# Peptides against a protein of PDB entry 5A53: the designs that were tried, part 211

Target 1, 230 residues: chain A of PDB entry 5A53
Amino acid sequence: LVENVKQALFIPGQSCNKNLHDIMVDLSALKKPDMKRFNRKNDIHPFEDMSPLEFFSEKNDCSLMVLMTSSKKRKNNMTFIRTFGYKIYDMIELMVADNFKLLSDFKKLTFTVGLKPMFTFQGAAFDTHPVYKQIKSLFLDFFRGESTDLQDVAGLQHVISMTIQGDFQDGEPLPNVLFRVYKLKSYKSDQGGKRLPRIELVEIGPRLDFKIGRIHTPSPDMVTEAHKKP

## One batch from the design tools (peptide; made by RFdiffusion4, then SolubleMPNN)

Design b2_p27_3_s2 (from b2_p27_3, 9 letters changed)
Fold by OpenDDE base, seed 4:
Structure b2_p27_3_s2 (fold): chain B 230 residues (1-230), chain A 27 residues (1-27)
Amino acid sequence: as target 1 above (230 residues)
Amino acid sequence: GYFDVSNEPLLVKSFDDIPLLMKKFAE
């Protein structure tokens, strides 16, 4: 079964600044060719009124959206939104820490657009804690690309890595999620007659530390409907 | 399901598993 690749729409909010714009450009480059970007700022407040996002989802045929906003309370805020049937399924605010690195901060490497990433998640909470499970689901859904039964090694060039920054206990603030992107570098290794490729990882950016903000979760009915549809 | 990502073949548990994954798809 070939599933249609989910399209992403990147939306500058009214408070979008240069840093957020640059982050948007670099992060969306990983989603090419399956992304659109608005050039104009839009006054959207998704936790107050979701209707504008549902409208954009339907109008642009995008089931993934990222709203770029910044305020004193929520600096460098990327609100990730998923829709089902052009209705809001879930939302999560991920605020980018000031220590971010853009693609221009790394050694420029040749990159082929549209190749599928590998994924790695570090931290047990990605499988147990509801917020981190949502983050894991979101990023897998966002970047997995084309679903095909035929996987070609030639179609693999990079790894998306997400790490929970440290341990936490119940009632404590949720640790940041460290977003990293690596390019695979393959070397011929001769180990005892079995030529296993040696793989090295080179960070290519962007480098983002996400602080977790507000979350919207789907209704039980919507979850049931989403799981029933192929 | 529309949000089912549980069977993603490119989900790697460890960086050390990447060479093994590459081999699997090269065969």
Scores: peptide ipSAE 0.272, ipTM 0.827, DockQ to the pose 0.733
Fold by OpenDDE base, seed 2:
Structure b2_p27_3_s2 (fold): chain B 230 residues (1-230), chain A 27 residues (1-27)
Amino acid sequence: as target 1 above (230 residues)
Amino acid sequence: GYFDVSNEPLLVKSFDDIPLLMKKFAE
């Protein structure tokens, strides 16, 4: 099943600041060309009223949205929204910690737009805990790109890494998710022998530590509909 | 399914698997 690439819409909220803008630009660069950004701030409060997001989803034909807001309580907040049939499927607040690094903080490397990332998830909770399962699903869905039967592995250039920051028990605050992006650097062994190319991972940014905030989960009915094979 | 992304992305279990994966596809 060749599914169309999901389009993302980045929306600066009314409280969007320079840092969030910069983060938005850098994160959205990984979603090019399947990304739109609003240049104007929009007064949207998704956990109070979801209808504006559904409207934007439909109007822009974007099933992925990221709302950039910041407050004292929710600093550097990226609300990730997914829609199904232009209705809200799920939402999650991911607040970027102050220790973030932008692409400009890393060595500039040649980056081809539109290539699929590899993914790595560190932490068992990504497969077992509902919140981390949602995060895993979200980022896979967000950055998977085009469904290609033939993965041109030669076209793989980068790895998106997500790590749960430490262990946690039931009832404890959920650890942050560490978002990292690495470029694969292949070194040709000039030695004419069968030496396997050495592959190195070079961090390219952005570097984001996500604090988990509020979550909206889909209804069971919506889950059923969304997972129906076309 | 529309949200079933389990089979599409290249999931790497560890960073150490990346060179091996790349080798398999380069052959």
Scores: peptide ipSAE 0.102, ipTM 0.742, DockQ to the pose 0.673
Fold by OpenDDE base, seed 1:
Structure b2_p27_3_s2 (fold): chain B 230 residues (1-230), chain A 27 residues (1-27)
Amino acid sequence: as target 1 above (230 residues)
Amino acid sequence: GYFDVSNEPLLVKSFDDIPLLMKKFAE
């Protein structure tokens, strides 16, 4: 079953500014061609009323959504939403720190649209802590694209990397997640008579440090339903 | 499940594993 690639909808909120718009454009470029963007601002407050998002999910046939908002309390806030059956499954606020870099801040490299990324997650908490597990699940789900057999994956070009910024203990504020995108450069390296391909990683952007905000987790019933094998 | 991403074949444990993964796909 070729699972249909999940489509993403990027929604500028009422408070979306130029910086967030630019971030939206650059991040959404990684989701092409499976991405839609609204050009108009929409007044949506997902943690107050989720109904508008469910409506947009259904109307646009998008099971992934990103709401772009900014306030004094939640600057550069990207709310990532997933739906199941056009109902909200989970949500997470990821606020982009001011040190972000756009694609234009990096050396322009040729990039083929629609290729599957590789993923790396650095930090044990991605496998143990509920919030970071959700983040890992979200980004894998968001960017994995088409399910293909490994043998058919020609031309892997880029890596999406997420790193937890430092160690933390229980009860401490959750460290930021460092989002990085790298292009792979393969060189024929003759090291010791063995032609081992030398791979270099070149950062291509965007560079985003995510501060974790509010989270919505699915109900146990929804989890059960979503995890049922079709 | 609909949100099961545990078996993503392109999930790399470390950056050091990328060359090995690339080799596997190039063969």
Scores: peptide ipSAE 0.339, ipTM 0.852, DockQ to the pose 0.655
Fold by OpenDDE base, seed 3:
Structure b2_p27_3_s2 (fold): chain B 230 residues (1-230), chain A 27 residues (1-27)
Amino acid sequence: as target 1 above (230 residues)
Amino acid sequence: GYFDVSNEPLLVKSFDDIPLLMKKFAE
């Protein structure tokens, strides 16, 4: 089943600042053309009332949303929201650390809009820990684009990389997730196809270190409905 | 399922697997 590409809506919250705006612009560029951005600030508090987000999901036909807010406790906070049937499925707060880099901080490279990324996840917890499993699922779902069986090498231009920053034990604070984007440079092997192509990775940005905040998990009923095969 | 991304063909286990993946799609 070729699922339709999920559309993303980026929403400036009332406390959205210049840095968050810039981050929003750069991150959303990776989601083009399947992205909308609001230009006006909206007073939304998703962990208090989810109804405004459900309204926006339905009105804009977006099953992915990102709310940009900032406070003393939750600085540079990107709340990622997914909906199912225009109802909230899950939410996670990811706060961008101050060491972020924008696209303008990297060498400008030619980039084709709409090509599918490859993904890499570094850290065993992405497969075992509930929070990191949710993050992995979220970013795969957010950026996977169109499900096509036949992707030509020409259709692969970049890699989205997520790394858990260090090991942790139960009861310890969850390590940050390091978000990186690389462009692939492929060199043709002169030796008649027997050699693996030489691939180089060049970081293109943005560079974001995410601190994990609050999480909303779906009800068992919603999980069941969402996993039903059509 | 709607949120099942386990079968994403472009999920690479590690960076060192990227050349192999690129070869596979070039064939």
Scores: peptide ipSAE 0.243, ipTM 0.831, DockQ to the pose 0.753

Design b2_p27_3_s3 (from b2_p27_3, 11 letters changed)
Fold by OpenDDE base, seed 2:
Structure b2_p27_3_s3 (fold): chain B 230 residues (1-230), chain A 27 residues (1-27)
Amino acid sequence: as target 1 above (230 residues)
Amino acid sequence: GYFDVSNEPLLVKSFSEIPLLMKKFAE
């Protein structure tokens, strides 16, 4: 079953600032062509009322949404929302730390729009801890793009890397997730032998350190429905 | 399932596997 590529909607909140806008532009570039952006600010508070997001999901046919807000308590906050049947499935606040880097901070490399990324997740908690499992699921779901046959792997250009920043114990604040994007650079070894091409990773941005905020998790019933194989 | 990403073929365990993956698909 070839699932359609999930479309993303980036929504500037009322408190969206220049930094968030720039981050939005750069992050959304990785989701092209399967991305829409609102140019106008929208007064949405998803943890108070989810109805506007469900409305936008349906109206724009986007099952992925990112709300850009900023406050003193939640600076540079990207709320990632997923819908199922245009109903909220899950939400997570990921606040971008001030040490972020934009695409303009890196060497400009040729980037083909629409190519699928490879993914790497560093940290055992991505497979065991419910919050990090949600983050892993979210980013895989967000950026996986079209279901491609193995033949498209030859065209793979970039890697999305997510790393949990350090170890943590139960009851401790959840470490940040380090979001990094690398382009693969293949070097042809001119030596006529069957030498494996040397692949180097070059960071291309954006560089985002995500602080985890509030989370909304789906009901068990919604999980069951969403995971039903058609 | 709609949110099942467990079978994502481009999920690599480590950076070291990337060259191997690229080789497998370039052949």
Scores: peptide ipSAE 0.278, ipTM 0.832, DockQ to the pose 0.710
Fold by OpenDDE base, seed 1:
Structure b2_p27_3_s3 (fold): chain B 230 residues (1-230), chain A 27 residues (1-27)
Amino acid sequence: as target 1 above (230 residues)
Amino acid sequence: GYFDVSNEPLLVKSFSEIPLLMKKFAE
């Protein structure tokens, strides 16, 4: 069963600014062709009322959504939302730090749209801590595209990398997640008589450091129901 | 499950495993 690739909807909130718009454009480029963007601002407050998001999910047939908002308390805030049956499954606020870089800040490289990315997650907490587990799940789910067991080397274009910025203890503020995108350059290399491809990684952007904000987790009933579907 | 991403074949443990993964898919 080729699972239909989950479609993403990028929504500028009422407080969306130019920087967030640019970030939205660049991040959404990684989701092409499986994305939609609204050009109009929408007054949505997902942690106050989730109903508008459920409406948009259903109307646009998008199970992934990203809301772009900015305030003094939550600057450059990207709220990532997933739905199940057009009902909110989970949400997480990821605030982009001011040190972000856009695609235009990097050397332009040829990029084929629609290729499946590779993923790397650096930090043990991605496998153990519930928040980072959610982030890992989210980004895999968001960007994995089509499920395939077979890809040729030519089809492996880029890597999405997420790194937890440092160690932390229980009760401490959660470190930022460093989002990086690299293009793969493959060279034929003879290493010790084994023809192994030499791989070089070139950062292509965007470069985003995510500060973790508010989180919504699904109800136990919704988890159970979502896990029943393959 | 609908949100099960554990079987993603292009998930690598580290950057150092990328060449190995690429080899696997080139064969």
Scores: peptide ipSAE 0.383, ipTM 0.866, DockQ to the pose 0.749
Fold by OpenDDE base, seed 4:
Structure b2_p27_3_s3 (fold): chain B 230 residues (1-230), chain A 27 residues (1-27)
Amino acid sequence: as target 1 above (230 residues)
Amino acid sequence: GYFDVSNEPLLVKSFSEIPLLMKKFAE
């Protein structure tokens, strides 16, 4: 069963500003053509009432949503939401640090829309710590695109990289997650067709450092239902 | 499962594995 590509809906909240809008545009460009954006601000508070998001998920047939909000406590906040059967499965607040870079801050490179990214995750906690496991799952789910056999991959052009910023111990604040996007540049090796091509990574943006905020986890029953093989 | 991402073929353990992956898709 070729699972349909999950569609993403980007929603500007009432407190969305120019910076968040620009971040939204650039991040959503990586999800084209499987992305919708609202042009109007919506007064949504997902940790107080999730029902508006469930409504938007169903109405727009989007199982992925990103809400853009900003406050003194949660500046440049991107709330990532996943739904299952148009009900909230999980949510996580990822606040973008002020040192962000937009696509316009990097050298313009041609980019083919719709190609599948490669993924890299740096930090042992992505496999062991519940919060970072959720982040890894989320970003893989968000950007993997079409489920295709390796034989059907016509081309690879970019890498999505996520890095945990430093070590941490139990009870300490969770380190930021560094989001980076690279384009692959392939060079023919001089010694004929037998050598692996030399590949260089060129950062293309956006560059986002995510501070982890509030999290909503699914009920055990919902986890069981979502993991059932059809 | 709906959120099963464990078998993502394009998940690379290190940047050094990227050339090998690219070769596999070019053949």
Scores: peptide ipSAE 0.347, ipTM 0.860, DockQ to the pose 0.705
Fold by OpenDDE base, seed 3:
Structure b2_p27_3_s3 (fold): chain B 230 residues (1-230), chain A 27 residues (1-27)
Amino acid sequence: as target 1 above (230 residues)
Amino acid sequence: GYFDVSNEPLLVKSFSEIPLLMKKFAE
């Protein structure tokens, strides 16, 4: 069953500021055309009451949501939410560090909207640690676009890269996740199909370092239900 | 499953595998 592309809804919270708005615009550009943005602030506190988000999920037919909030404790906070059957499945707070770069901070390159990204995840914890596994699942789910077994090389224009910033041990604070986006430049080999193409990566932005905040994990029942659907 | 992304064909193990992946889809 080719699942329909999951739609994303970006929601400015009551505490959304200019920086968060700019980050929202740039990050959501990577999700075009499968993205909606609210133009008004909404007073939503997802870890206190999830019902408004479930309402928005259903009303807008979006199974992905991002809430933009900022406080002293949770500065530049992007709460990523996924729903299943318009009920909250999981949530994670990812706070953008102050060293972020917007698309305007990089050289303007031609970019085709709607092409599927490649993904890279650097750090073993993305496959072993529950929180980083959730992050990996989230970003794959968020940006994968249309499901296809075949992708023309012409349709492979960019890479979304996520890197765990350093090693950590149990009980230590979780390292930040470095979010990077690169455009691919491919040079055909003169020897035809025998040689691997020469690939160059050019960072295009946005550049975001995510500090991990609060998480909500699905109930075992929701996990079971989600696994029953192809 | 609805949240199973393990079969994503564009998931690259490392940057070094990108050329190989691109070759695969160019064939």
Scores: peptide ipSAE 0.373, ipTM 0.866, DockQ to the pose 0.733

Design b2_p27_3_s4 (from b2_p27_3, 11 letters changed)
Fold by OpenDDE base, seed 3:
Structure b2_p27_3_s4 (fold): chain B 230 residues (1-230), chain A 27 residues (1-27)
Amino acid sequence: as target 1 above (230 residues)
Amino acid sequence: GYFDVSNEPNLVESFSEIPLLMQKFAE
């Protein structure tokens, strides 16, 4: 089923700073043209009151939202929100570590807006652990673009990679998720008379290490409703 | 479902599969 591309709304919170703004700009560039950004700060506390986000979701017709906030406890915090029927489905706080790199920190490469990414997820927990399953689902949902049943290689130019930083056991703090973006470069290699494409990956940014924060999971009823719609 | 992304064709198991996939589609 071809679904319409989900639109994303990036919202600077009241505590949004320059670093978060820059991160917001660079990350949202990967979502173009299916992205909106607010230019003014909004005093939103999603884990206290979700109603403002539901209002923005409906008003802007965006089922994806990212709230940019920063505090001593939650520095460089990106709250990712998904809605279903303009009601909050799930939320997750992902705090960007200080070692982040912006697009300007990498070699400028040609990039076509609107091409679909390829995805890689490194770490078994992305398929088994509820939190990492949510993260995987979120980023696939966020950046997949147009839903197609067939892989169009001609429409692929970059790879979004997410890696769980190390192993962990039950009861331990959840390892960070390393977010990386690579551009695919294809070279014609003539090996033995067969043109085998040589593919190289070049990091293009942004580079973000996410610390996992608070999570909101959907109610069983919302899950059931979401599964009924293809 | 609306949040089911399990059938994403652009999901690759590992980086090592990327060249193989690109090769397969270039043939």
Scores: peptide ipSAE 0.241, ipTM 0.806, DockQ to the pose 0.636
Fold by OpenDDE base, seed 2:
Structure b2_p27_3_s4 (fold): chain B 230 residues (1-230), chain A 27 residues (1-27)
Amino acid sequence: as target 1 above (230 residues)
Amino acid sequence: GYFDVSNEPNLVESFSEIPLLMQKFAE
């Protein structure tokens, strides 16, 4: 089943600032052409009332949403929301640390809109810990683009990398997730006889360190419905 | 499922696999 590419809606919250706006622009560029952005700020508090997000999901036909808010307690907060049937499936707050880098901080490289990324996840917790599993699922779901059974390597230009920043034990604060984006650069290595292309990774940005905030998880019933094979 | 990402073909286990994958498909 070729599932339609999930569309993303980026929503500036009332407290959205310039930094968040810039981050939004740069991150959303990776989701083009399957992305919409609101130009106006919207007063949305998803952990208090999810109804406005469900409304926007349906109205804009976007099953992915990112709400940009900032407060003293939750600075540079990107709330990632997914919907199923225009109902909230899950939400997670990912706060961008102040050490972020924008695309403008990196060497500009040619980027083709709409090409699928490769993904790498560093940290065992991405497969075992429920929060990091959700993050992995979210970012795969967010950026995978068109569902293809065939790996079109020729159509791959960049790598999205997510790394858990260090080890942690039960009861400790969850380490940040380091979001990095690399472009694949192919070099013709004239190494004797067999032209094996040398592939190098060049960071292109944005560079985001995500602090994990509040989470909303789906009900078991919703999980069951969402995982039903059509 | 709608949120099933387990079969993502572009998921790689390590950076070291990327050149190898690119080589396999460039041949």
Scores: peptide ipSAE 0.301, ipTM 0.838, DockQ to the pose 0.644
Fold by OpenDDE base, seed 1:
Structure b2_p27_3_s4 (fold): chain B 230 residues (1-230), chain A 27 residues (1-27)
Amino acid sequence: as target 1 above (230 residues)
Amino acid sequence: GYFDVSNEPNLVESFSEIPLLMQKFAE
């Protein structure tokens, strides 16, 4: 079953700035060819009115959306939205910290567009805490391309790494999620006369530290319906 | 070559087509 790859729509909000635009361009490059970007700014406030997002989801046939906004309270805010049947399933605000790095900050490496990334998640909370479970689910859903049965190991060029920045206790602010992208480089190392394949991870960007903001969780009914569709 | 799908001509970027019915659910 070729699962239809989910299409992503990147939307600059009214408060979208140059930094967010650059981040949007770089992050969306990882979703090529399964992404669309608006060129126009749209005044969308998803936690006040979700209707515009549902409209855009339907009209552009995108089940994934990213809204780029920035304010004093929510600087460099990327709102990730998923829809099911063009209705809002869930939303999460992920604010990019000022220490971000763009693709241009790294050594330009050629990569093949459309290859499935491998994922690594560091932090027990990705499997236990509801918010981090949602983040894990979101990013897997967002960047998983077509399930080719052939894990052509030769085609696994990219690793997306997500790390929870430190431990936290109940009631404490949720630690940031460190988003990193690596390219796998295979070297034939001649160490001691044995050609052992050496795999090195080279960071390619973007580098994003996400501060967690507001969250919208799906209704129980939508969860049930979403799980019924393979 | 990088195929930039962002240049698809069929992008709906305007709220002008939001059905009146969706406005009623926001009230």
Scores: peptide ipSAE 0.057, ipTM 0.579, DockQ to the pose 0.014
Fold by OpenDDE base, seed 5:
Structure b2_p27_3_s4 (fold): chain B 230 residues (1-230), chain A 27 residues (1-27)
Amino acid sequence: as target 1 above (230 residues)
Amino acid sequence: GYFDVSNEPNLVESFSEIPLLMQKFAE
């Protein structure tokens, strides 16, 4: 089953600033060619009224959306939304910390557009904690691209790394998620006659530290329906 | 080829404009 590649829609909110715009451009570049961006700002408050997002999901045929907003309480906020049947499935606020780096802050490396990234997740909570499970699911869903049967290892040029920043206990604030993007470089190491390919990871950006904000979880009924589709 | 889908002409970019557009087509 060639699962249709999920399309992403990037929406600047009314409070979208230059930094968020730049972050949006760089993050969305990783989703090309399966990405759309609005040029106009939209006054959308997804935790108050989700209907505009459902409308945009349907009209633009995008099951992934990212709303870019910024306020004093929620600075550099990227609200990630997934829809199922153009209805809101889940939402999560991920606020970008001020220490972010753009693609321009890294050495420009040529990358082929449309190559599927590899993923690495660091932190046990990605497999046990419901919020981090949602984040893992979201980013896999967001950047997985086309389901190709054979992982053509030769086509794997990028690694997306997500790390939970430190340990936490129940009732404590959830640690940030560190988002990093690397390019795989293979060097022919001519060390001692055995050409062992040395693989190096080179960070290419963007570099984003996500603070977790508000979350909307799917209804049990929507979970059941989403799992029924083969 | 660089296919920038963001430049596709058929994007609905404004929720607030939709009711106004629908009214114009209903007259």
Scores: peptide ipSAE 0.031, ipTM 0.435, DockQ to the pose 0.013; fails the geometry check

